# Peptides against a protein of PDB entry 1EBD: the designs that were tried, part 21

Target 1, 138 residues: chain A of PDB entry 1EBD
Amino acid sequence: KASYEGKVAAEAIAGHPSAVDYVAIPAVVFSDPECASVGYFEQQAKDEGIDVIAAKFPFAANGRALALNDTDGFLKLVVRKEDGVIIGAQIIGPNASDMIAELGLAIEAGMTAEDIALTIHAHPTLGEIAMEAAEVAL

## One batch from the design tools (peptide; made by RFdiffusion4, then SolubleMPNN)

Design b2_p30_3_s3 (from b2_p30_3, 11 letters changed)
Fold by OpenDDE base, seed 3:
Formats: C-alpha cells, sequence, structure tokens
Structure b2_p30_3_s3 (fold): chain B 138 residues (1-138), chain A 30 residues (1-30)
C-alpha cells in the first residue's frame, strides 16, 4: 500500500498518467504458519454480489509439504463463476509469503483457474498446491 | 510442414488467450 501510493504520487508529479492500476496488492504475515492474501476474500466478493467458487486444497495432501513434515494449512482460490477468473487467493502454510506471488500475477493478468490448472508445476513442490486448488475450481 | 503449422496455430491460440486476459483485466478496473 504505502510503496504503491508513493509510486502513484511520483508518476503524478512527473506529469505521466499512472499507466499501471494494480488490481492485486499482496498482504503477508510472517507467522508460523505464514499467512498471505491477495485480491478478494470469499466473503468480500459475496458482500459485493459476486458469485464465486471458493476452491480449497490442504498442504496435508501436498507431496513436498509431507516430505518437509510441514502440512498445516491450505491454499484457497476465489474464482468468479461467470468466467472462471481468479479474483482472490489466500495461503496459510509453508512458504506462503513467496507462493502468493504466482497468484498475484494470475489476478493482475486476469487469468482463469484453467490457466493455472494447465500450467506445469515442478514435482514435488509446495507450488503444486496452486494447480491442485485450480483443478478443484474447474 | 505439419509440425511448423501446429506450432504456429499454438502460438496464435496463446496470443488470442492473452488478448482476452487483458480485456478481462480492463473490465475489472471499471
Amino acid sequence: as target 1 above (138 residues)
Amino acid sequence: DAAAAAAEAARAAKAAAAAARRERKARALK
């Protein structure tokens, strides 16, 4: 937020129209487990009258999380039902602070759950949980 | 050859999908 507001202010002072309206601003808490969020929460989307799918996948079913003995939490995708567009994501679990960047990119680009589900993730990785949650949304 | 034609079709399909994503983003900002 504050860094974005500083960039918009600098662009306005430079006489350039802000060429980049950001849709997805990540929020991270470096707790154990880590917490990360980008875009809409499921309830926020519902309160705005957006019909959504909340696709959830647990780290307890992720091969890398099992190998690390760190299986607490989940990934949740908030997907608009009309067109399958990802409008939000939440991660509670291992490496959530870095893993949220893929989902931030997906939201910022206007990608669908199918765009993530059809992307090859390396095996075994924590990042595969994004693909698994996207498949739940199909 | 058939392999070159298939690769061109795949590139065209990806470009069309990327255009549709940009249009979805522009609608979400309104």
Scores: peptide ipSAE 0.039, ipTM 0.481, DockQ to the pose 0.040
Fold by OpenDDE base, seed 5:
Structure b2_p30_3_s3 (fold): chain B 138 residues (1-138), chain A 30 residues (1-30)
Amino acid sequence: as target 1 above (138 residues)
Amino acid sequence: DAAAAAAEAARAAKAAAAAARRERKARALK
């Protein structure tokens, strides 16, 4: 957020037409386990009258998390039912702070769960859990 | 408000870009 708003402000001062056009702002808590979120929480979407699928996949089923002996938590996708567009994501678990960036990109680009499910993730990786959660949403 | 209208326009533009991306992918997979 702040760094992006700083760029928009600098461009505006320079006389360039720029506007704040982001739709997703990541939030990270560097706890153990790490917590990250971007876009809608499931309840926020419901409170706004958005019909959503909450697709959840546990790190306990992720091959890399098992190999690291760090299997606490999950990834959750919040997917709009109408069109399969990802509107939110939450991660609690290993590397959540960095892994949220893929999902932030997906939300900001207006990607669907199918777009993630049909993206090849390296095996075994923590990032593969995004693909697994996307498959749950289909 | 103007901010809500701008945000909606941005979402609509991103959704259209995503649709065009999916169509490009579908053409490349044929």
Scores: peptide ipSAE 0.071, ipTM 0.592, DockQ to the pose 0.044
Fold by OpenDDE base, seed 4:
Structure b2_p30_3_s3 (fold): chain B 138 residues (1-138), chain A 30 residues (1-30)
Amino acid sequence: as target 1 above (138 residues)
Amino acid sequence: DAAAAAAEAARAAKAAAAAARRERKARALK
């Protein structure tokens, strides 16, 4: 957020048209396990009257997480029921701080759970958990 | 407010771009 607002301000000072138009701002906590979030939490979406699917996939079912012996936590997608658009994501687990960027891109681009489910992820990777959670949302 | 209207316009534009992307993918898979 702050870095982007700083860029928008610098562009405005330089006489370039710029606006704060991001729909997804990531938040990361570098704990053990790491915590990352982007867009809506499930409860926030419900409080705004958005009908959502909360698709959750555990790292305990991810082949790379098993191979690393680091299987704590999960990925959660918050998917709007009407159109399958991803409006939020949360990750608790290994590499959550970096893995949230894929989901930030998906939300910012207005992608659906199907768009992720139909994207080939490298095998075996932690990143496959995004595909698995997207498949749960279908 | 103007900020809420701008955010809604941004979401709508992104949704339209996503729909067009899915249509391109569907054509390529035929």
Scores: peptide ipSAE 0.082, ipTM 0.602, DockQ to the pose 0.043
Fold by OpenDDE base, seed 2:
Structure b2_p30_3_s3 (fold): chain B 138 residues (1-138), chain A 30 residues (1-30)
Amino acid sequence: as target 1 above (138 residues)
Amino acid sequence: DAAAAAAEAARAAKAAAAAARRERKARALK
């Protein structure tokens, strides 16, 4: 957020038409466990009258998280029911700060939960939790 | 407002690009 706001401000000062055309700006907290978010929270979408699926998958069910003995937390996808488009994601758990980038890309590209569910993730990885949460949203 | 219209146009363009990606994938699976 701050680096993006700094870039937009620099572009505006330079007289460039900085269209804020980004749909999703990630936020990260480097706590233990890490916290990451991009796009809508479930309640924010509901408060705006968006009918959503909140698909949640726990790190305790992820093979890589088990192998690392770091199984705290979950990934949550916020999916618009009308068209299956991913509009938000939250991650609490190992590597959440980096894993949010896939979901940021998905939201920014207008991808659906099906687009992620039908993407092969390497096994075993923490990244597979995004695929598993996307499958829950179908 | 012009900013809201620009953001809506950006979302619509991204959705159209996503649909075109899904169509390309569906053709590659044939």
Scores: peptide ipSAE 0.076, ipTM 0.588, DockQ to the pose 0.044

Design b2_p30_3_s4 (from b2_p30_3 with A14K A17E A18R A21R A24I A30R)
Fold by OpenDDE base, seed 5:
Structure b2_p30_3_s4 (fold): chain B 138 residues (1-138), chain A 30 residues (1-30)
Amino acid sequence: as target 1 above (138 residues)
Amino acid sequence: AAAAAAAAAAAAAKAAERAARAAIRARARR
């Protein structure tokens, strides 16, 4: 957020046409476990009248999380039912602070759960949990 | 309400951009 807004402000001061154009601002809490969110929470989408699928996958089923002995928490995708577009994501668990960036990219790009499910993730990685949660949303 | 309308408009714009990018990729593979 702040770094991006600072860039836009610098471009505007330099006389370049620039605008703040972001849909999804990540929020991170560096707790144990880490918490990250981008876009809509499930309840926020429902309160706005958006029909959503909340696809959840646990770190306890992720091969890398098992290998790290850090299996607490989950990834949740908030997927719009009408078109399968990812409109939000929440991660509670290992490396949530960095892993949220993939989902931020997916939301800003207007990607679907299918786009994530069909993206090859390296095995074994924590990032595979995004693919697994996307498969739950199909 | 204004934030929801802005978010919906932005989502529609991003979906259109995604579709345009997908069409470009599909042409590049033909």
Scores: peptide ipSAE 0.048, ipTM 0.547, DockQ to the pose 0.036
Fold by OpenDDE base, seed 3:
Structure b2_p30_3_s4 (fold): chain B 138 residues (1-138), chain A 30 residues (1-30)
Amino acid sequence: as target 1 above (138 residues)
Amino acid sequence: AAAAAAAAAAAAAKAAERAARAAIRARARR
């Protein structure tokens, strides 16, 4: 948040058009396990009257997480039912702080769960869990 | 007042851009 607001202020001083958007700003907690979030939580979407699918996949079913012996937590996608657009994501688990960037890009681009499910992820990787959670939303 | 109106207009423009991207993707899947 603060670094993004600082960038917008610098762009405005430089005479470039810039806008502050609070929807796709990632939040990270460097705990063990790591926690990351971008966009809507499931309850926030419901409180705004958005009909959502909450698609969840556990790291205990991810081949790379098993090979690392680090299987705590999950990835959750918050998907709008009307059009399949991803409006939020949460990760608790290994490398959550870096993995949230893919989902931040997907939200900013107006991508769907299908767009992620049809994206080839390298096997075996932690990032493959985004594809698995997207398939749960279909 | 003018700065707040400009910020609101920029936020509305970004929301319209995302909606246009979603509509393009939804057409490409048909």
Scores: peptide ipSAE 0.060, ipTM 0.513, DockQ to the pose 0.064
Fold by OpenDDE base, seed 4:
Structure b2_p30_3_s4 (fold): chain B 138 residues (1-138), chain A 30 residues (1-30)
Amino acid sequence: as target 1 above (138 residues)
Amino acid sequence: AAAAAAAAAAAAAKAAERAARAAIRARARR
């Protein structure tokens, strides 16, 4: 957030057309396990009257997490049921702080769960958990 | 509400791009 707003301000001062246009601000807690979130939580979406699918996939089923012996936690996608658009994501687990960036991009781009599910992720990676959670939302 | 509305607007603005990508993916699945 602050770095992005600072960039927009610097671009405006430099005479470049720039606007503050963001849908989702990532939040990260560098705990063990790491916690990351972007966009809506499932309950926040429900409280706003949004019909959502909460697709959850555990790190215990991820091939890279198993190979690292770090299988605690999960990825959760919050998908709007009407159109399959991703409106939120939460990660608790290994490398959650970096992995949230893919999901931030997906939300800002207005991507669907199908868009992630049909994206080839490198095997084996922690990032595959986003694809697996997206498949659960289909 | 604002984030959901903005996400819906972003989805609509990119609908043509998504439809083109979906058509490519649908061909790759045959």
Scores: peptide ipSAE 0.023, ipTM 0.545, DockQ to the pose 0.034; fails the geometry check
Fold by OpenDDE base, seed 1:
Structure b2_p30_3_s4 (fold): chain B 138 residues (1-138), chain A 30 residues (1-30)
Amino acid sequence: as target 1 above (138 residues)
Amino acid sequence: AAAAAAAAAAAAAKAAERAARAAIRARARR
């Protein structure tokens, strides 16, 4: 957020056309385990009257997390039921700070859970958990 | 008003891109 707003301000001062046009801003806490969020929380979407699917997949079922012996936490997708659009994501677990960027891109592009589920992820990776959570949302 | 129109245009562009991608995927499955 602050870095992006600083870039927009610097570009505006330089006389370049720049605007704040983002839909989703990532929030990261570099704890152990790491915590990351982008877009809507499940309860926030419900409080706004959005009918959502909360698709959750645990790191304990991810092949890379098992191989690393770091299986704490989960990925959660918040998917709008009407059209399958991803409107939020939360990650608690290994590499959550970097993995949130894929989901930030998906939300900013207006992608669906099907778009993630049909994206080939490298095996074995922590990133495959996004595909697994997307399959839960179908 | 201009910001709301820009947001609506961006949402329509994202929807059109999704529809184009879905059509590509549907062709690849035939």
Scores: peptide ipSAE 0.040, ipTM 0.537, DockQ to the pose 0.043

Design b2_p30_5_s1 (from b2_p30_5, 8 letters changed)
Fold by OpenDDE base, seed 5:
Structure b2_p30_5_s1 (fold): chain B 138 residues (1-138), chain A 30 residues (1-30)
Amino acid sequence: as target 1 above (138 residues)
Amino acid sequence: MSAEARARAAAAAAAAAAAAAAAAAAAAAA
């Protein structure tokens, strides 16, 4: 957030057209385990009357997390039921601060859970958990 | 959903359910 707002301000001072878009601004807490979020939480979507699927996959089922002995937490996708579009994501677990960037891109691009589920992730990686959570949303 | 996406989703749902059951069993043994 603050770094992005600083970039927009610098571009505006330089005479370049720039705007702050808040749709996919990530929030990160560098705890152990790490916590990251982008877009809607499941409850926020429900409170706005959006019918959603909350697809959750645990790091305890991820082959890379098992190999690292770091299996605490999960990834959650918030998927709109009408069209399968990803409108939010939350990660609690290993590398959550970096892994949220893929899901921020997916939300900004208007991608579906099917688009992520059909994207090949490298094996074995922590990033495969995004594909696994997308498959749960289908 | 394609036939391929549906087959993957069925495999993922089975894996997630098995992992949740294993985690619950480990927590009950601790």
Scores: peptide ipSAE 0.009, ipTM 0.363, DockQ to the pose 0.011
Fold by OpenDDE base, seed 4:
Structure b2_p30_5_s1 (fold): chain B 138 residues (1-138), chain A 30 residues (1-30)
Amino acid sequence: as target 1 above (138 residues)
Amino acid sequence: MSAEARARAAAAAAAAAAAAAAAAAAAAAA
C-alpha cells in the first residue's frame, strides 16, 4: 500500500496519469501462520450486492504443505458468479505473503477462476492451492 | 528429468499459459 501510493504520487508529480486502484493492493500480516488478502472479502462483495462464489481449499490437502508438515489454513477465492472473474483472494497459511502476488496479478488482469484452474503450477508447490481453489469455483 | 528440470518445464508451461490467458483477455476487451 504505502510504497504503491508513493509511486503513484511520484508519477503524478512527474505529469504521468496515475491512479491508485485499492482493489488490487495486497494486505499482509506476517504472523504464524501468515495472512494475506487482496481485493474483496466475501462479505464485502455481498455487502456491495455482488453475487459471489467463495471457493476455499485447505492447505491440509496440498501435497507441498503435507511434505513441509505445515498444513494450517486455507486459500479462498472470491469469484464473481456472473462471469467467473476473480475479485478477491485470502490466504492463511505457509508462504501466504508471497503467494498472494499471483492472485493480485490475476485480479489486476481481470482473470477468471478458469484461467487459474488451467494454469500449470509446479509440482509439488504451495502455489498449486490456487489452482485447486479455482477448480472449486467452476 | 531432475526436480529442477521439471520445475523449469512447469514454469515455462505456466508462462506460456499466462501469455495465452493475457492474449485471450485482450481479445475479450476488444
Scores: peptide ipSAE 0.007, ipTM 0.297, DockQ to the pose 0.024
Fold by OpenDDE base, seed 2:
Structure b2_p30_5_s1 (fold): chain B 138 residues (1-138), chain A 30 residues (1-30)
Amino acid sequence: as target 1 above (138 residues)
Amino acid sequence: MSAEARARAAAAAAAAAAAAAAAAAAAAAA
């Protein structure tokens, strides 16, 4: 957030068209477990009248999380039903602070749950949970 | 989606449901 707002301010001072999109800005809490979010929460999308699928996959089903003995939490995708576009993501669990970057990229690129579900993730990794949650959205 | 992508998605959804049920059972036993 603050680093992005600083870039937008610098671009505005330079006379370039720049706007702060707070939907695309990730929020992270470095707790144990870590918490990360980007884009819409499920309730925010519903309050705006967006029909969404909330696809949730638990770290307890992830092979890498099991091998690390760190299985608390989940990944959630917020997917627009009309076109399958990912509009939000939330992660509670190991490495959530870094894993949110993939989903931030997917939202900014206008990717679908199908695009993520068809992307091969390395096995075994925590990152596979993004693929698994995308498959739940299909 | 291909038929293979649908079969994979169905397997993932089943794994997620099983893990959620196991976590809920463990939380209820504590």
Scores: peptide ipSAE 0.011, ipTM 0.339, DockQ to the pose 0.012
Fold by OpenDDE base, seed 3:
Structure b2_p30_5_s1 (fold): chain B 138 residues (1-138), chain A 30 residues (1-30)
Amino acid sequence: as target 1 above (138 residues)
Amino acid sequence: MSAEARARAAAAAAAAAAAAAAAAAAAAAA
């Protein structure tokens, strides 16, 4: 947030067209397990009257998480039902702080759950859990 | 997941939700 707002302010001072978008601002808690979020929580979307699918996949079903013996938590996608657009994501688990960046990019670009489900992820990786959660939203 | 790991994950998720709600309230005031 603050660094992005500082960039937008610098661009505006330089006379460049710039807008503050708050949709894809990540929040991270470096706990064990790590927690990361970007965009809407499922309840926030419901409170605004957005009809959503909450697609959830557990790290206990991820091949890399099993190989690391670090299987606590899940990835959750918040997907708008009208058009399949990803409007939020939450990760509780291994590498959540870095993995949230892919989902931040997907939300900023207006990508669907289908776009992520059709994206080939390297095997075996923790990142495959984004693809698996996207498949749950279809 | 142990009972302690579940309690830590639930507390961290609640803290992340509170931080996101505070950020949304600050965005609505701007």
Scores: peptide ipSAE 0.005, ipTM 0.346, DockQ to the pose 0.019

Design b2_p30_5_s2 (from b2_p30_5, 9 letters changed)
Fold by OpenDDE base, seed 2:
Structure b2_p30_5_s2 (fold): chain B 138 residues (1-138), chain A 30 residues (1-30)
Amino acid sequence: as target 1 above (138 residues)
Amino acid sequence: MSAEARAREARRAAAAAAAAALEAARAAAA
């Protein structure tokens, strides 16, 4: 966030103003468990009149999280019902701060829940939880 | 306030709301 806003500010000062899209900007809290978000929250989407599916998958059902004995929290995808496009994601759990980047890429690219569900993740990994949550949205 | 000042304030408010929503979700998962 801060580094991105700094770049936009520098470009604006140079006479090349860039837009700051806060929907695409990840937020991270390095707590225990870690917290991360990108794009819409479910309630935010509803308040804007977007019909959404909120797909949630727990780390307690992830093989890597079990092996690490770190199973607190979940991943949530916010999926637009009209076209299946991912418009938001929230992660509370192990490695949330890094895992949010994959979902940020998916949102920026206009990917669907199906695109993520069909993406092969290595087994066992924490990243598989994104695939599992995407399958819940189908 | 200028249109730009209003837009900056709206973005700051949206960022604060997102942070609050994330913390609420964390608290619900604890």
Scores: peptide ipSAE 0.060, ipTM 0.551, DockQ to the pose 0.018
Fold by OpenDDE base, seed 1:
Structure b2_p30_5_s2 (fold): chain B 138 residues (1-138), chain A 30 residues (1-30)
Amino acid sequence: as target 1 above (138 residues)
Amino acid sequence: MSAEARAREARRAAAAAAAAALEAARAAAA
């Protein structure tokens, strides 16, 4: 949080848009599969000159998704390489509309991929896919 | 309405607009 706030303040002083107020606005489409997004898309971050890791994990490898026979899609984290801070997330898959809230909270708080990777998720849950994608970003 | 309530409403309105834009983009890509 504090380091993120300090960086955003420095970026705002440098004439960069304050990413804080608008980055954590969720977008949800209640399709089949559901789609959700919060923060930066990978290409958007690149177009703004942000060096990013796009960490993707498929629902086909998630234990709960397998148990539900609902394995379409993936979770993608957009992670800033400089400090490991999560700046965006996209989910296409089961329960994306609700799962995006965890990632919106993480982005708003200025959390890193490591913070999510070290967060214990209940097993087996769809939410574990966030941890798996975070591990890919490390 | 408090400043906090106004900020919350603005974020909700922005989220709804973003959702509509994402839906339109998805429909165009289908």
Scores: peptide ipSAE 0.024, ipTM 0.521, DockQ to the pose 0.018
Fold by OpenDDE base, seed 4:
Structure b2_p30_5_s2 (fold): chain B 138 residues (1-138), chain A 30 residues (1-30)
Amino acid sequence: as target 1 above (138 residues)
Amino acid sequence: MSAEARAREARRAAAAAAAAALEAARAAAA
């Protein structure tokens, strides 16, 4: 899992032209667990000189994931420190392929971690993990 | 096709290419 995240980050650095126009393009791998990404990886942002917070929350701490007995993985937000704007997100875990859409919308709209943290998510849901990760970034 | 529809189709094609790259990376990491 951690080794895969590092390799995906390295390939994202090698294969994405750093043009602003492609930052919010989602990528999904329908594996078990599912993998999804949108925007910057943490290392990609650092390599471009962006000072970021990488806020990570595990599915093992999500109430819905526990109820489903499907707790592998995490959500990671990549947040620009200067203004709290979300510039990237990665999800490894249940329903990652659909959950990435909320974060893609947030990135395209220029939303902050605070915007997501203050958004009421239904309890208990898998999507609530986005709120939890956003709170970690504050 | 409108300009907006063309832009959306271009994004969809780019997303599919990015997904294929992630899959290749995953396969290489297995």
Scores: peptide ipSAE 0.022, ipTM 0.490, DockQ to the pose 0.033
Fold by OpenDDE base, seed 5:
Structure b2_p30_5_s2 (fold): chain B 138 residues (1-138), chain A 30 residues (1-30)
Amino acid sequence: as target 1 above (138 residues)
Amino acid sequence: MSAEARAREARRAAAAAAAAALEAARAAAA
């Protein structure tokens, strides 16, 4: 929270756009499993010379996915190493089409992996996987 | 249409195009 407020204030003062103009346009494929993406893919970021961490967490380790017997796939966060800002996300797995919206909001707001890791997610939910992937990026 | 409504429609059209690209790039997410 404090880090986010400080960055938004600093960027507003500096006249820098608070996010790299990642057109955080979500893409969704309603396949089985579902696929969703927003912002940068890992390779796309690398091709543009952005040094990134790709933090991946599997649905097989998510309590809600286990309870649903739907554990295929993962969530991947693409995090800029310089400042920990989330610049992309991909989800392959249950409810990916809806879960991508949280990450789209995070990218548009210029949030960090720490901001997501510190956000309390309800337990047990599929959404916790975003928090778990964010913790991997720390 | 308001400027805001036009902007929303443009974003929706872009999202649909991005979905088609994601299908082709599904292996890149894995």
Scores: peptide ipSAE 0.025, ipTM 0.547, DockQ to the pose 0.016

Design b2_p30_5_s3 (from b2_p30_5, 10 letters changed)
Fold by OpenDDE base, seed 5:
Structure b2_p30_5_s3 (fold): chain B 138 residues (1-138), chain A 30 residues (1-30)
Amino acid sequence: as target 1 above (138 residues)
Amino acid sequence: MSAEAKARAEKAAAAAAAAAARAAAAAAAA
């Protein structure tokens, strides 16, 4: 947050008007399991009157998580029903702190669940869970 | 969505449901 706000301020000083997009700011808690979030929580979207799909995929179904014997938690996508755009993501599980970056990029770029579901992820990886959750949102 | 996308969605939903059932069974055994 603070570093991003500082960057936006520097861009504005350089004569490039920029806005702080709070939706694309990740939050990470380095717990065990790790917790990461970017964009809307399902309830926040509902409180703003956004009709959403909350697509949840558990690490216990992910091939890499099974191979690592680290299967606690899940990935959740918050998808706007109107257009299929990903507006939020939450990860509780292995490597959540790094894996949230893909979803932060997807949200910032205005990608849909279909865009992620059609993106080839390397097999087997923890990152496939983003694709697997996006498939649930279809 | 395409027929292929629908088939992937159904597969993913089935995998998620199966994993949730395993997790619930594990929690009930603990």
Scores: peptide ipSAE 0.159, ipTM 0.684, DockQ to the pose 0.012
Fold by OpenDDE base, seed 4:
Structure b2_p30_5_s3 (fold): chain B 138 residues (1-138), chain A 30 residues (1-30)
Amino acid sequence: as target 1 above (138 residues)
Amino acid sequence: MSAEAKARAEKAAAAAAAAAARAAAAAAAA
């Protein structure tokens, strides 16, 4: 948010056309394990009357997390049931701070859980957990 | 949903459930 708005302000001062247009703002806590979130939490979507699937996949089932012996936490996708569009994501676990960027991109682009599930992720990686959670949402 | 998408969903759900069961068993044994 602040960096993006700062860029827009700098571009405007420099005489370049720019606009603030974003759907989601990522939030990161650099704890151990790391916590990251973008878009809706499951309860926030429900409180707004959005019918959602909350697809959760644990790092304890991820091949790279097992190989690293760092299996605490999970990825959760919040998917709108009507059209399969990803409207939120939460990650607690290894590399959550960087991995949230894929899901931020997916939300900003209006992508579905099927789009992520059909995207080939490198094996074995922590990033595969996004695909694994998207498969749970199908 | 295609047969392939269904098979992926069932596999992912089974993996998630198995991992949750292992975590619960480990917590109950501690």
Scores: peptide ipSAE 0.216, ipTM 0.733, DockQ to the pose 0.011
Fold by OpenDDE base, seed 1:
Structure b2_p30_5_s3 (fold): chain B 138 residues (1-138), chain A 30 residues (1-30)
Amino acid sequence: as target 1 above (138 residues)
Amino acid sequence: MSAEAKARAEKAAAAAAAAAARAAAAAAAA
């Protein structure tokens, strides 16, 4: 947020057309395990009357997490049922602070769970858990 | 949903359920 707003301000001062437009702001807590979130929580979507699927995949099922012996936690996608659009994501687990960026991009672009599920992720990676959770949402 | 998308969804759901069952068994043994 602040760095992006600072960049837009610098571009505007330089005479370049730029705007602050964002749907989702990532939030990260550098705990063990790490916690990251972007967009809606499942309960926030429900409180607004949005019919959602909460697709959860555990790091204990992820091949890279198993190879690292770091299998605590999960990824959760919050997917709007009407159109399959990803409106939120939460990660508790290894590399959550960096992995949230893919899901932030997906939410900002209005991507569906199908778009993520059909995206080839390198094997074995922690990032595959986004694809695996998107497959649960199909 | 395509037949392929359905097969992937079923596989992912089965993997998630199997991992949850293993985690529950490990927690019960600790």
Scores: peptide ipSAE 0.169, ipTM 0.690, DockQ to the pose 0.011
Fold by OpenDDE base, seed 2:
Structure b2_p30_5_s3 (fold): chain B 138 residues (1-138), chain A 30 residues (1-30)
Amino acid sequence: as target 1 above (138 residues)
Amino acid sequence: MSAEAKARAEKAAAAAAAAAARAAAAAAAA
């Protein structure tokens, strides 16, 4: 957040029209487990009248998380029902701080749950949980 | 969605449900 706001401020000072898009800005808490979010929360989307699918996949079902014995938490995708576009994501669990970047990219690019589900993730990885949650949203 | 995408969705949903059941069983045993 603060680093991105600093970039937008620098661009504005340079005479480039730039705005802070808070929907695409990740928020991270480096706790144990880590917490990360980008875009809409499920309730926030509902409060704005957006019809959403909330797809949740637990780290306890992820092969790499099991191999690491670090299975606390989940990934949640918030998917707009009308077009399947990912509008938000939340991760609680191992490597959440880095894994949120894929989902931030997906939201910024206007990608669907199908696009993520059809993307080949390396096996076994924690990152596969994004694909697995996207498959739940199909 | 394709028949393949549907089969993947069903597999992912089943894996998620199985993990939730394991977590509930572990919580009940604690």
Scores: peptide ipSAE 0.167, ipTM 0.690, DockQ to the pose 0.011

